# Peptides against a protein of PDB entry 6PSE, part 66

Target 1, 78 residues: chain A of PDB entry 6PSE
Amino acid sequence: PSEEEEYARLVMEAQPEWLRAEVKRLSHELAETTREKIQAAEYGLAVLEEKHQLKLQFEELEVDYEAIRSEMEQLKEA

## One batch from the design tools (peptide; made by RFdiffusion4, then SolubleMPNN)

Design b2_p17_4_s3 (from b2_p17_4, 5 letters changed)
Fold by OpenDDE base, seed 3:
Structure b2_p17_4_s3 (fold): chain B 78 residues (1-78), chain C 78 residues (1-78), chain A 17 residues (1-17)
Amino acid sequence: as target 1 above (78 residues)
Amino acid sequence: as target 1 above (78 residues)
Amino acid sequence: MPSDEEMRAFFERILAE
């Protein structure tokens, strides 16, 4: 039998005291996991914002670079 | 009474059938939340890598830009 | 706000669980 099947049997044969303890355990794990999920999402968004700002700076520099590069190339061709 | 206190009372007064159903519900929510947490962490790492690559490209462009800018400035001063 | 290294460590910890 799989662990899942064994757990299912345990739940079905358990006394109310064990079931209440299991509800408490699962509630605690759910709360912890939810907190970590939210924190991971917050960090992810922060990095996305930083990346976006960096991309804007990069694109602005590309425009400036191409302007000077083009001018320099024209001077060399003359 | 808070929702937490009301829930605690519900669990303590519940019949085994309700408790088994609650274990099943919490197990399902925990599994879903765990999956979402893992996905958030994977996305976070991916964005960190993208930001890192973008930073490297930006720094390379800055070097190239300063080289051309300096050369152009020297030509104008001559 | 944590550093990139701290965030990386956090994500890697989650994925190692």
Scores: peptide ipSAE 0.653, ipTM 0.875, DockQ to the pose 0.948
Fold by OpenDDE base, seed 2:
Structure b2_p17_4_s3 (fold): chain B 78 residues (1-78), chain C 78 residues (1-78), chain A 17 residues (1-17)
Amino acid sequence: as target 1 above (78 residues)
Amino acid sequence: as target 1 above (78 residues)
Amino acid sequence: MPSDEEMRAFFERILAE
């Protein structure tokens, strides 16, 4: 039998005291996992925003670079 | 009483059938939240790498830009 | 906000669980 099947059997045959303890355990793990999920999402969003700002700066620099390149080309061809 | 205290009382007074259902509910939510947490972490790492690569490209463009700017300055001053 | 390295370590810890 799989661990999942064994766990299901345990839950079915368990006494109320064990079940209450299991509810407490699962509630704790859920709260902890939820907090970590939220933190991971917040960090991900922060990095996305930083990347976006960097992209805008990069595109602005590309425009400035092309302007100078074009001016340089005109000067050298004159 | 807080919702937490009310929930604790509910768990203490609940019948085995309710407790088993609650274990099932919490197990499902934990599995779902764990999957979402993992996904958030994977996305976070991917964005960090993308930002890093973009930063390297930006720095390379800055070097090229300064080279052309300097050359342009030399031409105009000659 | 934490540094990129701290964020990386956090994400990698989650993925190592």
Scores: peptide ipSAE 0.654, ipTM 0.875, DockQ to the pose 0.938
Fold by OpenDDE base, seed 5:
Structure b2_p17_4_s3 (fold): chain B 78 residues (1-78), chain C 78 residues (1-78), chain A 17 residues (1-17)
Amino acid sequence: as target 1 above (78 residues)
Amino acid sequence: as target 1 above (78 residues)
Amino acid sequence: MPSDEEMRAFFERILAE
């Protein structure tokens, strides 16, 4: 039997004391996992914002670069 | 009483049938939350890599820009 | 805010669980 099937059997045959303990365990793990999920999402959003700001700076520099490049090209071709 | 205290009392007074159902519910929520946490982490790593690549491109462009700027400045000052 | 390296480590820890 799979671990999942074995666990299911355990739950079906368990005494109330074990079940209460399992509810407590699962509640704790869920709370911790939820906190980590939220933290991961917050970090992801922060990085996205930083990337966006960097992209804007990059695009501005590209415009400036092309302007100088074009001017230089015209001067060299004259 | 807080919701947490009320929930704790419910668990203490609950019948085995309710406890088994609660274990099932919590197990399901934990599995879903864990999957979402993993997805958030994978996404975060991807964005970090994208930002890093963009930073490298930006730094390369800065070097190229400064080279042309310097050349142009020298030509204009002569 | 944490550094990129700290965030990376956090994400990698999650994925290693």
Scores: peptide ipSAE 0.654, ipTM 0.875, DockQ to the pose 0.948
Fold by OpenDDE base, seed 1:
Structure b2_p17_4_s3 (fold): chain B 78 residues (1-78), chain C 78 residues (1-78), chain A 17 residues (1-17)
Amino acid sequence: as target 1 above (78 residues)
Amino acid sequence: as target 1 above (78 residues)
Amino acid sequence: MPSDEEMRAFFERILAE
């Protein structure tokens, strides 16, 4: 039997005391996992915002660069 | 009583059938939350890498820009 | 906010679990 099937059988045959302990364990793990999920999402959003700002700065610099490049090219060809 | 205390009392007084159902519910939620946590982490790493690459490109462009700016300045002052 | 390295370490820890 798979681990999942074995666990299912354990739950089916378990006494109330074991079941209560399992509820407590699962509740704790869920709370911790949820906190980590939220924190990961928050970090991801922060990085996205930083990337976005950097992209804007990059695009502005590209425009300025092309302007100077074009001016320089004109001076060289004149 | 707080919601947590009320839930704790519910668990203490619950019948085995309810407890088994709660174990199943919590297990399902934990599995889903775990998946979401992992996805958030994967996404975060991807964005970090994208930001890093963009930063490198920005720094390269900045160097190129300053080179052209300096050359242009020299031509104007000569 | 945490540094990029701290965030990276956090994400990698999650993925290593």
Scores: peptide ipSAE 0.653, ipTM 0.875, DockQ to the pose 0.944

Design b2_p17_4_s4 (from b2_p17_4, 5 letters changed)
Fold by OpenDDE base, seed 5:
Structure b2_p17_4_s4 (fold): chain B 78 residues (1-78), chain C 78 residues (1-78), chain A 17 residues (1-17)
Amino acid sequence: as target 1 above (78 residues)
Amino acid sequence: as target 1 above (78 residues)
Amino acid sequence: MPSDEELRAFFEAILAE
């Protein structure tokens, strides 16, 4: 039997004391996992913002670079 | 009483049938939340990798820009 | 991969829960 089937049987055959303990365990794991999910989302948004700012800086530098490159190229061609 | 205290009382007074249903509910929510957490982590990592590549490109462009800028500055000073 | 806008929406949806 799969672990899932075995667990399902355990739940069906379990006494109330075990079931209450399992509810407590699952509630705790859910709370922790929810916190981790939220934290991952917060970090994801922060990195997106950093990437966006870096992209803007990169685009600005590209404009400046092409301006100087073009001027230098014109000087070499004259 | 807080919602947490009320829930705790419900769990303590609940019949086995309710407890089994609650274990099933919590297990389902945990599985969904875990999936979302993992997906958030994967997306966050992908954005980090993109940011890193962009940073490398930016640093390379900075080197090239400073080289041309310096050469242009020398030409102007001469 | 999703677009940056899609990623933003995804993360914001998590934070709105």
Scores: peptide ipSAE 0.671, ipTM 0.876, DockQ to the pose 0.908
Fold by OpenDDE base, seed 1:
Structure b2_p17_4_s4 (fold): chain B 78 residues (1-78), chain C 78 residues (1-78), chain A 17 residues (1-17)
Amino acid sequence: as target 1 above (78 residues)
Amino acid sequence: as target 1 above (78 residues)
Amino acid sequence: MPSDEELRAFFEAILAE
């Protein structure tokens, strides 16, 4: 029998007191897991924003770099 | 009375059949929430990695840019 | 991997729950 089947049997044969305790336990775990999920989402958004800002800086530098590169090439060709 | 207090009362006064159903419901929600949490964490990590790669590229470009800038300055001063 | 826009939507959906 799998752990899941064993657990299912326990639930089926359990007394009300055990069931109430299990509801409490599961509720607690659900609350914690939900909070962690939210935190992960918040963090994900933050990192996305950071990446976006970095991308903008990178693109700006690329433009500046190409400008200097082009000027340099012109000077060397003259 | 708060919703939490009302729920607590329901749990306390509930029949075993309701309690078993509630355990099942909570177990299901916990499983789903857990999967979502994990997925969010995985995506967050992936974005971090992308940001890191971008940072490396940015730093490399900065080095190249400064090299050209310096060369340009030397040429103009000569 | 999802696009950045898809990721944004995913995370925002979680936060909107």
Scores: peptide ipSAE 0.672, ipTM 0.876, DockQ to the pose 0.907
Fold by OpenDDE base, seed 4:
Structure b2_p17_4_s4 (fold): chain B 78 residues (1-78), chain C 78 residues (1-78), chain A 17 residues (1-17)
Amino acid sequence: as target 1 above (78 residues)
Amino acid sequence: as target 1 above (78 residues)
Amino acid sequence: MPSDEELRAFFEAILAE
């Protein structure tokens, strides 16, 4: 049987004391996993913001670079 | 009482049928939240990689820009 | 805010679970 099937059998045959302990364990793991999920989302958003700021700086530099490049090209063409 | 205290009382007073249902519910939520956590981490890594690639492009453009700027400045100084 | 290396380690730790 799969681990899932074995676990399902364990839950069906378990005494109330084990079930209460399992509810407590699962509640704790759920709370911890939820916190980690939220933390991961927050960090992801922060990186997105940093990437967006970097993109804006990059686009500004591209404009300045193309201006100088064009000026230099015109000097070489003359 | 806090929601946590009320929930704790509910678990202590619950019948085995309710406890088994709660274990099933919590197991499902934990599996779902774990999947969402993993998805958030995958997304975070993807954004980090994109930011890193953009940073490399930005640094390359800065080098090229400073080279042209310096050349142009030297022409103006002469 | 953690460094990019710390962030990478954090995300990779989640994926390694």
Scores: peptide ipSAE 0.664, ipTM 0.876, DockQ to the pose 0.910
Fold by OpenDDE base, seed 3:
Structure b2_p17_4_s4 (fold): chain B 78 residues (1-78), chain C 78 residues (1-78), chain A 17 residues (1-17)
Amino acid sequence: as target 1 above (78 residues)
Amino acid sequence: as target 1 above (78 residues)
Amino acid sequence: MPSDEELRAFFEAILAE
């Protein structure tokens, strides 16, 4: 049997005391995992915002650069 | 009593059938939350890498821009 | 906010579990 099948059998045959302990264990793990998930999401959003701001700055600089490049090219051709 | 205290009381007084169902519920939620946490981490790494690449491109453009700006300024002062 | 290196380490730690 797989580990999953063995665990399922354990749950089926377990005494109330073991089941209560397992509920407590799983509740704790769920709480911790949920906190980590939320934290990861918050960090991901922050990095996404930073990337977006950088993208805007980059696009502004590209416009300014092309303006000067074009002016310089015209001067060199004159 | 808080919701947490009420839940704790429920677990203490629950029958084995309810406890087994709760183990199943919590196991399912833990599995889903774990998957979501992993997905959030994968996404965070991807965005972080994209931001880094954009930063490098921005810094290269800044160097090129300052070079042309300086050359243009010299021409205007001559 | 953590540094980019700290963030990388944080995400990689999750994926290494």
Scores: peptide ipSAE 0.663, ipTM 0.876, DockQ to the pose 0.903

Design b2_p17_5_s1 (from b2_p17_5, 8 letters changed)
Fold by OpenDDE base, seed 5:
Structure b2_p17_5_s1 (fold): chain B 78 residues (1-78), chain C 78 residues (1-78), chain A 17 residues (1-17)
Amino acid sequence: as target 1 above (78 residues)
Amino acid sequence: as target 1 above (78 residues)
Amino acid sequence: SADELYAEFKERFEASL
């Protein structure tokens, strides 16, 4: 039997005291996991914003670089 | 009374049938939330790697830019 | 595991700041 099937059988045969304890356990884990999920999402968004700003800076530098490179190339070819 | 206190009282007074249903509900939500947490973390790690690679490229371009800028400045000052 | 993956991301994120 799978662990899932075994757990299902356990729940079906469990006494009220065990069931109440299990509800408490699951509620705690759910709250913790939910907090972590939200935190991960917020971190991910922050990194995306940082990456975006970095990309903009990179593109600006690329423009400036190509301008100087072009000028330098023209001078060298003369 | 807070919602948390009300819920706690409900669990304490609940019949086994309700408790089994609640365990099932919470188990399902926990599984779903856990999957979402994993997805958020995996996505965040991917974005961190992308940002890191972009930063390396930016720093390389800065070096190249400063080299050309310096050469150009020297030529202009001569 | 899910917990290990989350912990890794959190650690790497904090280190990237």
Scores: peptide ipSAE 0.492, ipTM 0.869, DockQ to the pose 0.965
Fold by OpenDDE base, seed 3:
Structure b2_p17_5_s1 (fold): chain B 78 residues (1-78), chain C 78 residues (1-78), chain A 17 residues (1-17)
Amino acid sequence: as target 1 above (78 residues)
Amino acid sequence: as target 1 above (78 residues)
Amino acid sequence: SADELYAEFKERFEASL
């Protein structure tokens, strides 16, 4: 049998004491996983903000670069 | 009483049928939350990579910009 | 695994600070 089928049988045949313990276990794992999900989302948002700031700096530098490049090209052509 | 205390009492007084249903519910929520955690982590890793690539591009542009800036400055001083 | 992926992201994020 699959692990899933074995687990299902265990749940069906389990006594209330085991079932209560399993509810507690699953609740704990759910809480932990939820905290980790939230933390990952927060980290991701922070990286997005950093990337956005870097993009703004990059675009500003591109403008400055093109200005100087154009001026240099004009001087070379003259 | 807190929601946590009320829930704990409910679990302690519940019949096996309710407990089995609760195990099923919690298992489902855990699976869903786990998928969401995975998605958040994958997204975060992708953004980190994008930021890294952007940083490399920015540094390359800085090098090119400084080269042209220096040449232009030299021409102005001469 | 899910835990390994999360751990990797956390580690790389912290290293990027």
Scores: peptide ipSAE 0.492, ipTM 0.869, DockQ to the pose 0.974
Fold by OpenDDE base, seed 1:
Structure b2_p17_5_s1 (fold): chain B 78 residues (1-78), chain C 78 residues (1-78), chain A 17 residues (1-17)
Amino acid sequence: as target 1 above (78 residues)
Amino acid sequence: as target 1 above (78 residues)
Amino acid sequence: SADELYAEFKERFEASL
């Protein structure tokens, strides 16, 4: 039998005391997992913002670089 | 009474059939939340990698820019 | 909420690609 099927049988045959304990356990795990999910989302958003700012800076530098490059090229060809 | 205390009382007074259903519900929610947490982490890691690559490109461009800037400055001062 | 934050992150992430 699969672990899932075995667990299902355990739940079906369990006494109320065990079931209450299992509810408590699962509730705790759910709370922790939820907190971790939230944290992951927050971190992801922060990184996205940082990447966005960096992208803007990069594009600005590209413009400045191309301007100087073009000027230099003109001087060399004159 | 707090919602948490009310829920705790509900669990204490619940019949086995309700408890089994609650175990099933919580197990399902935990599984879904876990998948979402994993997905959020994966997205975060992907963005981090993109930001890192962008940072490297930016720093390379800065070096090239300063080189041309310096050369141009020398030409102007000569 | 947790669900709202997750949804926002996912949306912004997808838009950034």
Scores: peptide ipSAE 0.466, ipTM 0.867, DockQ to the pose 0.970
Fold by OpenDDE base, seed 4:
Structure b2_p17_5_s1 (fold): chain B 78 residues (1-78), chain C 78 residues (1-78), chain A 17 residues (1-17)
Amino acid sequence: as target 1 above (78 residues)
Amino acid sequence: as target 1 above (78 residues)
Amino acid sequence: SADELYAEFKERFEASL
């Protein structure tokens, strides 16, 4: 039997004391996992913002670079 | 009583049938939340990589820009 | 695993700041 099937059997045959303990365990793990999910989402949003700001800076520098490059190119062609 | 205390009391007074159902519910929610945590982490890692690549491109452009700027500055000073 | 992936992301995120 798969681990999932074995666990399901355990739950069906378990005494109330075990079931209560399992509810507590699962509740704790769910709370922790939920916190981590939220944290990961927050981190992702922060990185997106940083990437966006960096993109803006990059685009500004590209404009400045192309201006100087064009000027230099014109001087070489003259 | 807090919702947490009320829930704890419910668990302590619950019948085995309710407890088994609660274990199943919590297991399902934990599995879903875990999947969402994974998805958030994967997405975050992808964004981090994109930001890193953009940073490298930005730094390369800065080097190129400073080179041309310096050349132009030297020409103006001559 | 889910925990390993999360830990990796957290570590890399913190290192990027």
Scores: peptide ipSAE 0.494, ipTM 0.870, DockQ to the pose 0.962

Design b2_p17_5_s3 (from b2_p17_5, 11 letters changed)
Fold by OpenDDE base, seed 5:
Structure b2_p17_5_s3 (fold): chain B 78 residues (1-78), chain C 78 residues (1-78), chain A 17 residues (1-17)
Amino acid sequence: as target 1 above (78 residues)
Amino acid sequence: as target 1 above (78 residues)
Amino acid sequence: SADELLAKFRAEFEASL
């Protein structure tokens, strides 16, 4: 049997005291996992913002580079 | 009483059938939340990689820009 | 909420690619 089937059997045969303990355990794990999900999302959003700022800086540098390149080309053609 | 205290009382007074249903509910929510956490982490890693690649491109462009800038400056000083 | 934050991250992530 799969671990899931074994667990399902355990729950079905469990005494109330075990079930209450399991509810407590699962509630705790759910709360913790929810916090971790939030942290992951917050971190991801922060990295997205950093990438966006870097992209803007890159585009600005490209403009400056093309300006100098064009000026240099004009000087060489003269 | 807090919602947590009220829930704790509910669990303590609950019948086995309710407890089994609650274990099932919590297990399901935990599984879903875990998948969402993993997905968020994967997305975060992907963004980090993109940011890293962009940074490398930016640094390469900076090198090229400084080369042209320096050449231009030398021409102006001559 | 946690779900709203995750949804926001997903949306912005998809838009950034």
Scores: peptide ipSAE 0.438, ipTM 0.860, DockQ to the pose 0.965
Fold by OpenDDE base, seed 2:
Formats: sequence, C-alpha cells, structure tokens
Structure b2_p17_5_s3 (fold): chain B 78 residues (1-78), chain C 78 residues (1-78), chain A 17 residues (1-17)
Amino acid sequence: as target 1 above (78 residues)
Amino acid sequence: as target 1 above (78 residues)
Amino acid sequence: SADELLAKFRAEFEASL
C-alpha cells in the first residue's frame, strides 16, 4: 500500500482525539506554509522590480554608448 | 469570541465525520499551498538568474563605455 | 491576501519572460 493509502486508512479508523490533534497539526502546517508562500511571492516581486530597474539603467547606458561610438566613428572617417 | 476561538470550539465539539472531512480539507489545502510555495520559489530563482545575466551584460557595457569615453576625453585634451 | 499576492507575482513573472 502507498503511504497515501495507509494515511487514508489511519484517518478512517482514527479516534476523535487523534482526529482533533491531526486537525490542529494540519492547521499549523497550513498557516506556516501560507506564510512561506507569501514570503516567496514578496521576494519574487522585489527581484522583478530590481531586474526592471537594472534593465532601465542598461538601456540608458546603451543609448549613451551608441552616441559616443557614433561620434568616434565619424571622427575616424574624417 | 474571536473566529479562532469559535473554530477551536467547533473542532472540540465536532463529530468524527466532520473531523475526518476537516482533515481531508486541510490536507488538500496544505498540498495546494505547498505546490504554490514551490512554484513561487522556482519563479524567484529564475528571475534572479535573469537579473544576474543582465548585470553581467551591464558590467561588460560599462567597461566598453568607459574605454571609449576615456579615448574621447584624451582626444579633446590634445 | 496570500492568494492575491501570489497571483500578482505570477502575473508579473509571466509578463517578464
């Protein structure tokens, strides 16, 4: 039997005291996992913003670089 | 009474059938929330990698830009 | 909420690709 089937049988045959304890355990784990999910999402959003700011800086530098490169090329052709 | 206190009382007074259903519900929500947490973490890692690659490109462009800028400055001073 | 925040992150992530 799979662990899932064994767990399902345990729940089916369990006494009320065990079931109440299991509800408490699962509620705690769910709350913890939910907090971790929130934290992961918040962190991901922060990194996305950082990447976006870096992209803007990169594009600005590309414009400045192409301006100087073009000026230098014109001077070499003269 | 708070919602938490009311829920705690419900669990304490619940019949085995309700408790088994609640274990099933919480197990399902925990599994789903866990998958969502993992996915968020994977997405965050992917964005971090993209940001890192962009940073490397930015730093390379900065080197090239400073080289041309310096050359142009030297020509203007001559 | 947690679900709204996750949904926002997922949407912005997908848009960034």
Scores: peptide ipSAE 0.442, ipTM 0.860, DockQ to the pose 0.973
Fold by OpenDDE base, seed 4:
Structure b2_p17_5_s3 (fold): chain B 78 residues (1-78), chain C 78 residues (1-78), chain A 17 residues (1-17)
Amino acid sequence: as target 1 above (78 residues)
Amino acid sequence: as target 1 above (78 residues)
Amino acid sequence: SADELLAKFRAEFEASL
């Protein structure tokens, strides 16, 4: 049997005391995992913003670079 | 009483059938939340890698830009 | 909420890539 099937059988055969303990355990893990999910999302959003700002700076520099490159090329061809 | 205290009382007073259902519910929510956390972490990592590559490209462009700027300045001063 | 935050992150991530 799969671990999931074995766990399901355990839950079906468990005494109330074990079930209460399991509810407590799962509630705790769910709370922790939820906090971690929130943190991951917040972190991801922050990195996205940083990348966006960097992209804007990069694009601005590209424009400036192409302007100088074009000017240099024009001067060389003149 | 807080919602947490009320929930704790419900768990203490609950019948085995309710407890088994609650274990099932919590297990399902934990599995879903875990998948979401993992996905968020994977996305965050991908964004970090993209930001890193963009930063490298930006730094390379800065070097190239300063080289052209310096060359242009030298030509103007000559 | 946590779900709304995650949804926002997913949406912005998908838009960024």
Scores: peptide ipSAE 0.439, ipTM 0.861, DockQ to the pose 0.969
Fold by OpenDDE base, seed 3:
Structure b2_p17_5_s3 (fold): chain B 78 residues (1-78), chain C 78 residues (1-78), chain A 17 residues (1-17)
Amino acid sequence: as target 1 above (78 residues)
Amino acid sequence: as target 1 above (78 residues)
Amino acid sequence: SADELLAKFRAEFEASL
């Protein structure tokens, strides 16, 4: 039998005391995993915003660079 | 009493059939939340890598820009 | 909520690709 089938059998044959302990364990793990999920999402959103701001700065610098490059090229051609 | 205290009382007074159902529910939610956490972490890492690459490109452009700006300034001062 | 936050992150991530 798979681990899942064995676990299902354990739950089916378990006494109330074991079941209450398992509910407590699973509740704790769920709360912890939920907190970690939130943290991962918050971090991801922050990095997305930082990337967006960096992209805007990069595009502005590209415009300024091309302006100076073009002027310099014109001076060299004269 | 808080919702947590009320839930704790419910678990304490529950019959085995309710407890088995709760174990099943919590196991399902834990599995789902775990999958979501992992996915969020993977996305966060991908965005972080993209941001890093963009930063490298930005820094390279800054160097090139300052070189041309400096040359242009010197020509204007002559 | 946690689910709304995750949904927002997924949407913005997909839009950033």
Scores: peptide ipSAE 0.440, ipTM 0.861, DockQ to the pose 0.965

